Peptides against a protein of PDB entry 3ESW. Designs and how they scored, part 254

Target 1, 322 residues: chain A of PDB entry 3ESW
Amino acid sequence: NNIDFDSIAKMLLIKYKDFILSKFKKAAPVENIRFQNLVHTNQFAQGVLGQSQHLCTVYDNPSWHSIVLETLDLDLIYKNVDKEFAKDGHAEGENIYTDYLVKELLRYFKQDFFKWCNKPDCNHCGQNTSENMTPLGSQGPNGEESKFNCGTVEIYKCNRCGNITRFPRYNDPIKLLETRKGRCGEWCNLFTLILKSFGLDVRYVWNREDHVWCEYFSNFLNRWVHVDSCEQSFDQPYIYSINWNKKMSYCIAFGKDGVVDVSKRYILQNELPRDQIKEEDLKFLCQFITKRLRYSLNDDEIYQLACRDEQEQIELIRGKTQ

## One batch from the design tools (peptide; made by RFdiffusion4, then SolubleMPNN)

Design b2_p28_8_s3 (from b2_p28_8, 12 letters changed)
Fold by OpenDDE base, seed 4:
Structure b2_p28_8_s3 (fold): chain B 322 residues (1-322), chain A 28 residues (1-28)
Amino acid sequence: as target 1 above (322 residues)
Amino acid sequence: KEKMLEELAKKIKLEPEKAKEILEEFLK
């Protein structure tokens, strides 16, 4: 009996699609109860949910994308991208061009556009005066600072002139286009928006141990790629665990289409206790939020994303992060 | 069966072993 392998394969693919789609149907009442109980009883789960409510949607703002594109030196960026792309002998229209774009955006952002701010410069003494700044503590935002989603303002006194300089920790990425300075939070916030403004698939990665970075979905590499604007790093997920010898417990990626525990990509050694939530509950939480984020998508979109998710899970299990 | 799994794996962009796992999960 000639087993029609093609027919069987087609049937299996149909059934697999249906099976995948079935997982993304509306949550059963029992799942809703589990979710509610989890976010009500577990602080870490509450934190993940709260972050998802902001980070998964905030960067999908077309008006912000326009402002970003109007603010960046696109001529310089594309000139450099085209130069490096041509240098490596790639043909026009290859999916790899986006990887070159992200690499140039990393370069441009760190070298030409944004500044690291350990301490602010003195508003009176001018540039390169941060060495003279003494921290006095933190305050709430004033009336002007509060307009730009400022939660905290760091206060510094200049040892030279005695003047007070305020360093507002703005969470409005559009304000960051003006201020062009910050720490990992401001860097990652604005850089996430920048990448999104180019129409890229981007996730914001939160590490519990006080760091944040991005992931970009490379169509060329067909995977999520580590992107750290602070480090000008592309596809180096190992830098934290290996190069920095950083101890970490959780890395959670937040994107428009899902929330994913990406800890396995980044926590390669020196793992801290994962004691904030049960592993099964974290998996459930991320899946539940992801499912909610996809409720408006059609079956084909859901299926494509589910295939991407499955590929990522395979990658994370196998440790094949290049 | 192996060829079918390989074809399935190619179509879903998985490795044959993972396609087998998915198939086994689906056939349960």
Scores: peptide ipSAE 0.020, ipTM 0.507, DockQ to the pose 0.148
Fold by OpenDDE base, seed 3:
Structure b2_p28_8_s3 (fold): chain B 322 residues (1-322), chain A 28 residues (1-28)
Amino acid sequence: as target 1 above (322 residues)
Amino acid sequence: KEKMLEELAKKIKLEPEKAKEILEEFLK
């Protein structure tokens, strides 16, 4: 008997769709209680929730996207993208074009647009004077700095002129378009907004061990792709664990459609103890937040995202980038 | 069974393990 695989596949897909959609219905009272208890009793869970409330939504601001696109040299960017795209013999309209765009944005951002700031230049002595700066500590923002979501200001004294220079750690990415300098936090914050401004699916990845980066969903590769603006890195998730020999415990990705533990993508060696939360509770937390983020989506959107999530989970388990 | 799951997986554009999961859910 020839198994009608086509008929079976259709039936299975329908049943699976219904099953998936059932998981994304309003949370049961028991799930809400579990969630509330978890975020009230576990500091790590509370931190993940707090980050999700900001990072999952803040970059979905059309007004900010307009400001970004008006600030960037789009002519230069697209000229370079088109040049590299054509050089590799691709036809216009291929999904791979977006990968070239992200690669050029990485180049442009690091080489032409933004600056690494380990120490600020002296406000009095001018450019290339950071070597003369001695840290005095950190303080709260002043009235002007407070306008731009500044939580901390690093204070430096110039060894040459004795003047004080303030380095406010701005969290407002629009202010970062002006200042054009920072560390991994400022780099990732603004670069996440930049990628979002091009209409891309982007996640902000938080690492517990003081690093942050992006993931971009490549339609060409049909997966989440590691993107680090500080490193001008595209699809190199191994750089932290292997190249830097960094020890890490948690990597959490925050996007508009979900919160995902992506630790398996980046923690390839030197794994630190994952003792901040039970694995089952972290999985529950991420799923619960993801479910909430999708409450307004229609059944088709929910299903498509769920399929993408399942492919990612398979990838993460197998350790093979497809 | 494995060959059937591979064929099913190809048809649904999923991995065999995921096809198995879907099959298990279908049989519930």
Scores: peptide ipSAE 0.023, ipTM 0.601, DockQ to the pose 0.143
Fold by OpenDDE base, seed 2:
Structure b2_p28_8_s3 (fold): chain B 322 residues (1-322), chain A 28 residues (1-28)
Amino acid sequence: as target 1 above (322 residues)
Amino acid sequence: KEKMLEELAKKIKLEPEKAKEILEEFLK
């Protein structure tokens, strides 16, 4: 009996599509109850939900994208991308151009555009005076700082002139285009917006152990790629666990189309206890939020994203990025 | 049966285990 594998494959694909689509239909009452109970009883779950409500949607602002593109030196960026692409990219096809773009954006952002700010310069003494700055603590924003989604202001006193310098921790990425300085939070926030402004699929990765970075979906590599603006790092998910010997428990990726536990990509050694939530509950939470984010998508979009999700889960299980 | 699932998995661009799950669900 010649098994018609092609007919069987077609039937399986139809059934699989229907099965996937069934999972992305409106949540059952029992799932809603489970979700509500989880976010009300588990602080970590509440935190993930709160982050998702901001990070999954905030960067999808066309006005912000225009401001970013008007602010960046696009001529320099594309000149450099074209130069690097002309060396090696032609052999790999057009899809690799985006990888070169992201690499140049990493270079441009770190080298030409943004600055690391451990301590601010003295606003009175001028540039290169951060060594003279003593931290006095943190306070709430003033009336002007509050206009730019500022939660905290770090206060510094200059040891030379005695003047106070304020370092507001702005969460408004448009304000960061002006200030052009910060720590990992400001770097990742603005860089996420920058990548989004080029029309890329981007996720914001939150690590519980006080670091943040990006992922972008490379069409060339056909996977999510680690991108750290602070480190000018492309596709180096191991840098935290291996190079920094960092201990970590959770890495959660937040994008417009989903929330994903990406801990397996980044936590290669020195894993801290994952005691903040049950693994099953975290999986449920991420899936539930992801499902909600996709409610407005059509069946084909849902199916394509679900296929991408499945490939990512396979990658994360197999450790293929090692 | 395993070879069949592997061939099927390649055609549907799924892992053999996933193809098995789908097949088991299809046979229900």
Scores: peptide ipSAE 0.022, ipTM 0.589, DockQ to the pose 0.147
Fold by OpenDDE base, seed 1:
Structure b2_p28_8_s3 (fold): chain B 322 residues (1-322), chain A 28 residues (1-28)
Amino acid sequence: as target 1 above (322 residues)
Amino acid sequence: KEKMLEELAKKIKLEPEKAKEILEEFLK
């Protein structure tokens, strides 16, 4: 009996689609209870939820996208992308072009646009005076700083002139387009918005051990790609664990379409204890938030995203960047 | 059975292990 493998495959795909869609149906009462209990009883879960409520949606702002695109030197960016694309002689079309765009945005952002700020320059003494700055601590924002979602202001005294310089830690990415300086938080915040402004699928990755970066979904590579604006890094998820020998416990990715534990992509050695939440509860939490973020999507969108999620899970289990 | 699953997995663009998992869920 010639097994009609094509017929079986078609039936399996139909059943699989239905099965996948069934997972994204409205949460059962029992799941809602479990979720509420988890976020009420576990501080880490509450933190992940709080971050998701902000990071999953804040960058989906058309007005911000317009401001970003008006602020960046688009002519320079596209000129450089076109040049690098032409140099490699690729005929692969628009999908690979987007990878070149992200690489150029990394270059442009680090080299031409934004600055790392360990200590501010003295407002009185001018440029290249950060060496003379002594930290006095942190305080709350003043009335002007408060307009730009500033939670903390670092205070520095100049050892040369004795004047005080304020370094507000702005969370408003539009203000960061003006100030053009910061640390990993400001870098990642603004760069996430920049990538989003080009219509890209982007996630904000939070590491519990005081670092943050992005992931971009490459249509050419058909996977999530590590992107660190601070390091001008594209597709180098190993840099933290291997190059920095950084000890880490959790890496959580936040995007418009879901929340994903991406720890396996980045924690390759020197893993710290994962003692903040049970693994099953974290998995449940991420899935539950993801499910909520997808409630308004149609069946085809849900299915496509679920297929992408499944490929990512396979990648994360195998430890192979394909 | 394993060869059939591998062929099926290739046709559906899934990993054999995942295809097996799916089949096990649906053949119950």
Scores: peptide ipSAE 0.020, ipTM 0.552, DockQ to the pose 0.147

Design b2_p28_8_s4 (from b2_p28_8, 12 letters changed)
Fold by OpenDDE base, seed 5:
Structure b2_p28_8_s4 (fold): chain B 322 residues (1-322), chain A 28 residues (1-28)
Amino acid sequence: as target 1 above (322 residues)
Amino acid sequence: EDEMLYELAKKIHLEPEKRKEILEKFLK
């Protein structure tokens, strides 16, 4: 009896699709109650929800994408991408072009476009005067700074001229296209928007221990790839735990299509206590938010994303065993 | 039974090159 393995496989895959789709149906009343109780009783859960409400949607702005593309030196970027692609990219297929693009965007952003700002230069003394700046503390934004989603302004006094220089911590990425300076927050914020403006699937990764970076989905590698604009780093998730010897507890990725605990990708050693939420509740929270984000998608989109999620979960499990 | 079928389907989906081997092992 020649078992038609292909027919059996097709039947099983149909049933699997239906099962997956069933998980993305409207949340049961019990799930809604659990979610509400969790976000009202657990501050970490409330924080994750609050971040998801911003980070999962803010970058999906076509007007911002246009402004980004008009601001960047696209001729330089594509010239460099084409140059690298012409060497080896044709042999690996067209999907590798996006990897070259992201690598060039990392280079361009760090080397040509954006600056690290530990301390601002003195507004009166001019360039290269940051060494003379003494921090006085932080305050709320003024009326002008408030126009650009500024929550905090760092205040510095110049030791040479005695004048005050303000360093607004802008959260408006369009303002960052003008200022072209910041720390990890500003870098990651604007770079996330830049990657989105090229039509890439991007996630913003929040680390509880005061760092942030990106992930992009590589069609060539068929996985989420670590991207840190501050470090000009591509596919080096180990840099924090291993190279920096950083102690970490949580890494949460925020994208338009979901919220995912990616701690397993980045926390390779020196794990801090994960005591902010129960593991089961965090898993539930991320799944619940992801389900809400996908509510308007069609069955095929939901299925494809669910398959990608399952592949990522396998990757994250296997990575701990190496 | 349904959970086992879903796990099987998941494996078949993730490892299409091993579909025959996976199914043969399940049918034994």
Scores: peptide ipSAE 0.213, ipTM 0.848, DockQ to the pose 0.696
Fold by OpenDDE base, seed 2:
Structure b2_p28_8_s4 (fold): chain B 322 residues (1-322), chain A 28 residues (1-28)
Amino acid sequence: as target 1 above (322 residues)
Amino acid sequence: EDEMLYELAKKIHLEPEKRKEILEKFLK
């Protein structure tokens, strides 16, 4: 009997699609109870949920995308992308163009657009005066600063003129287009919005050990790619664990379509204790939030994303960082 | 039975180039 392997494969793939889709149906009552109990009893779970409610949706704002595109030097950016693509990109096909775009956006953002602010310059003495600034602590935002989603303001005194300079830690990325300065939080926040404004699939990666970065889904590489605006880094997930010798416990990626524990991509050595939540509960939490984010999607979108998720999980298990 | 079929389907989905080999191993 000639076994029709193609027919069997087709039937199995249909059943697989149906099975995958069944996992993304409305949560069972028991899953809802487990989720509620987890969020109410575990602070780390509550933190992940709180971050997901903001980070998974805030960057999907068309008005913000327009403001970003109007603010950036698009002529310079595309000129540089086209120049680099013309050298090497034609051999790799059109899908690599977005990788060149992200690399240029990293360059442009770090070199031409945004500034690292360890200490602010003195508002009275002007530029290059940060060396004269003494930290006095932090306080709440004033009435003007509060308009731009400011949680805290760092206060500095100038050792030369004695005046106070405020460094508000704005969470409004549109305000960051004006201020053009910050630390890893402001850098990652605005850069995530910038990448989203070009229509890219982007995730915000939160590390528990006080760093944040992006991931971009490369259609050319067919995977999530590490992107750090502070470091002008593309596809270098090892920089934290290996180059910095950083100790880390958790890296969580937040995107419009899901929340994913990406710790295995970035924590290559010097792993800190993962004691904030049970591994099974973290896996459940990320899956549950991801399921909720996909409730409005059609079956084909759900299936495509589930295939992408499975490929990522295989990548994370196999340690295939190229 | 359903779980085994889903695992088989998953393997066929993830490794389309090995579909024949995967199915031949399962049918043996």
Scores: peptide ipSAE 0.208, ipTM 0.849, DockQ to the pose 0.743
Fold by OpenDDE base, seed 1:
Structure b2_p28_8_s4 (fold): chain B 322 residues (1-322), chain A 28 residues (1-28)
Amino acid sequence: as target 1 above (322 residues)
Amino acid sequence: EDEMLYELAKKIHLEPEKRKEILEKFLK
């Protein structure tokens, strides 16, 4: 009896697809109750939910994408991408072009476009005067600063001229296209929008220990790739734990299609206690939010994303990010 | 039985080049 292995395989793959799709059906009443109880009783869970409500959707703004593309030197960017692609890209296929694009955007953003601002220059004394600036504290935004989603303004006094300089911490990424300066928050915020404006699959990664970065889904590498605009870093998830010897507890990725605990990708050593939430509850929370984000997707889209999720989970368990 | 079939289906999905080997092991 010639066992029809192909027929059996097809039947099993259908069952597998149906099983995956069944996980993304509307949440049962019991799951909704569990979710509500979790976000009402656990502050960390509430924080993750609050971040997801902003970070998962804010960058999906077509008008912002247009403004970004109009503001960047696209001629320079594509010239540099084409130059690097011409060296090696023809042998590796068209999907590698996007990796070259992201690498050039990292270069362009750090070298040509945006500036790190630990302390502002004195508005009166001019450039390269930040060494003369003394922090006086922080205050609320004025009427002009409030137009650009500013939560806080850092105040500095110049030791040379005595004048006050304001450093607004803008959360409006369109305002950051004008100001072109900030710290890790402003860098990651604007750079996430930039990547999104090129039609890329991007996640915003929040680290509890006061850092933020991006992940980009590379079609060439067929995985999520670490991207840090501050460091001009591509595919170097180890830099925090190993190079910086940073202690970390949680890294959570926020994208339009899901929320994922990516701690295992970045926390390679010096792990801090994960005591803010039960591991099972965090897993449930991320899955529940992800499920909600996918409610409007069709079965084929859900299946494709679920296959990506499964590959990512295998990667995270095996520690084979490289 | 359903869990076993799911795990088998998952293996076949993840390792399509080994489908025959995976199924042969299951049917023995």
Scores: peptide ipSAE 0.198, ipTM 0.847, DockQ to the pose 0.731
Fold by OpenDDE base, seed 4:
Structure b2_p28_8_s4 (fold): chain B 322 residues (1-322), chain A 28 residues (1-28)
Amino acid sequence: as target 1 above (322 residues)
Amino acid sequence: EDEMLYELAKKIHLEPEKRKEILEKFLK
């Protein structure tokens, strides 16, 4: 009797879909209790929750997307994308075009648009005067700075003219379109919004060891791709652990559709102790938040995302980022 | 039994090219 393997496979896949969908049903009371207890008792869990409440949704703002697209030199960007796309002999309409777009956005952002700011220039002396700036410390925002979600202001004195220059650490990415300067936080914040403004699936990656970057989902590569605007880096998750020899413990990705521990993608060596939370509790936390973020999605959307998640988990286990 | 079927289904979902081999091993 020829076993109809295709029929059996189809039946099993249907059951699997139903099983996957069942995991995204409303959380059981016991899961809610576990979640509440975890976030109330574990500071790291509370931090992840707090970040998720902001980072998972803040960039899904159509008005901000419009402002971004109006601010960027789209003609230059698309000209460069088209040029590089054509050089590599790709046909129009290939899914790889988006990868070229992200690469150009990385170039444009770092080379043409945004500036790294270790120290600000003196407001009185003008451009390229940061060398003359001495840090005096940090203070709270003034009334004007407070309009742009400023948590802290770094204060600098010019050694040449004696004037004080304020460097507000703005969290409003629209303000960053004006200021066009910052450190990893400002870079990643605005660049995440930029990528979102092009309709891309983007995650904000928080590293506990004071760095942040993006991931975007490449439809061509069919995976999450490391994107660091500060480094103009595309698909180089190894740069931190290998090139920088950075010691790291946690990398958590925050997106509209989920929160994911992506530490295995980036922590390739020099792993610091993961002692902030139990691994099982972190996994539970990320899954629980992800489940909540997907409550409004239909079964097909949930299933597609779950398939993506599963593929990502396999990738992370196998170390097959390249 | 359900867990085993789900693990099997997961394998055939993730490795469609090996579906036949995976199913043959399970049915033996």
Scores: peptide ipSAE 0.172, ipTM 0.828, DockQ to the pose 0.780

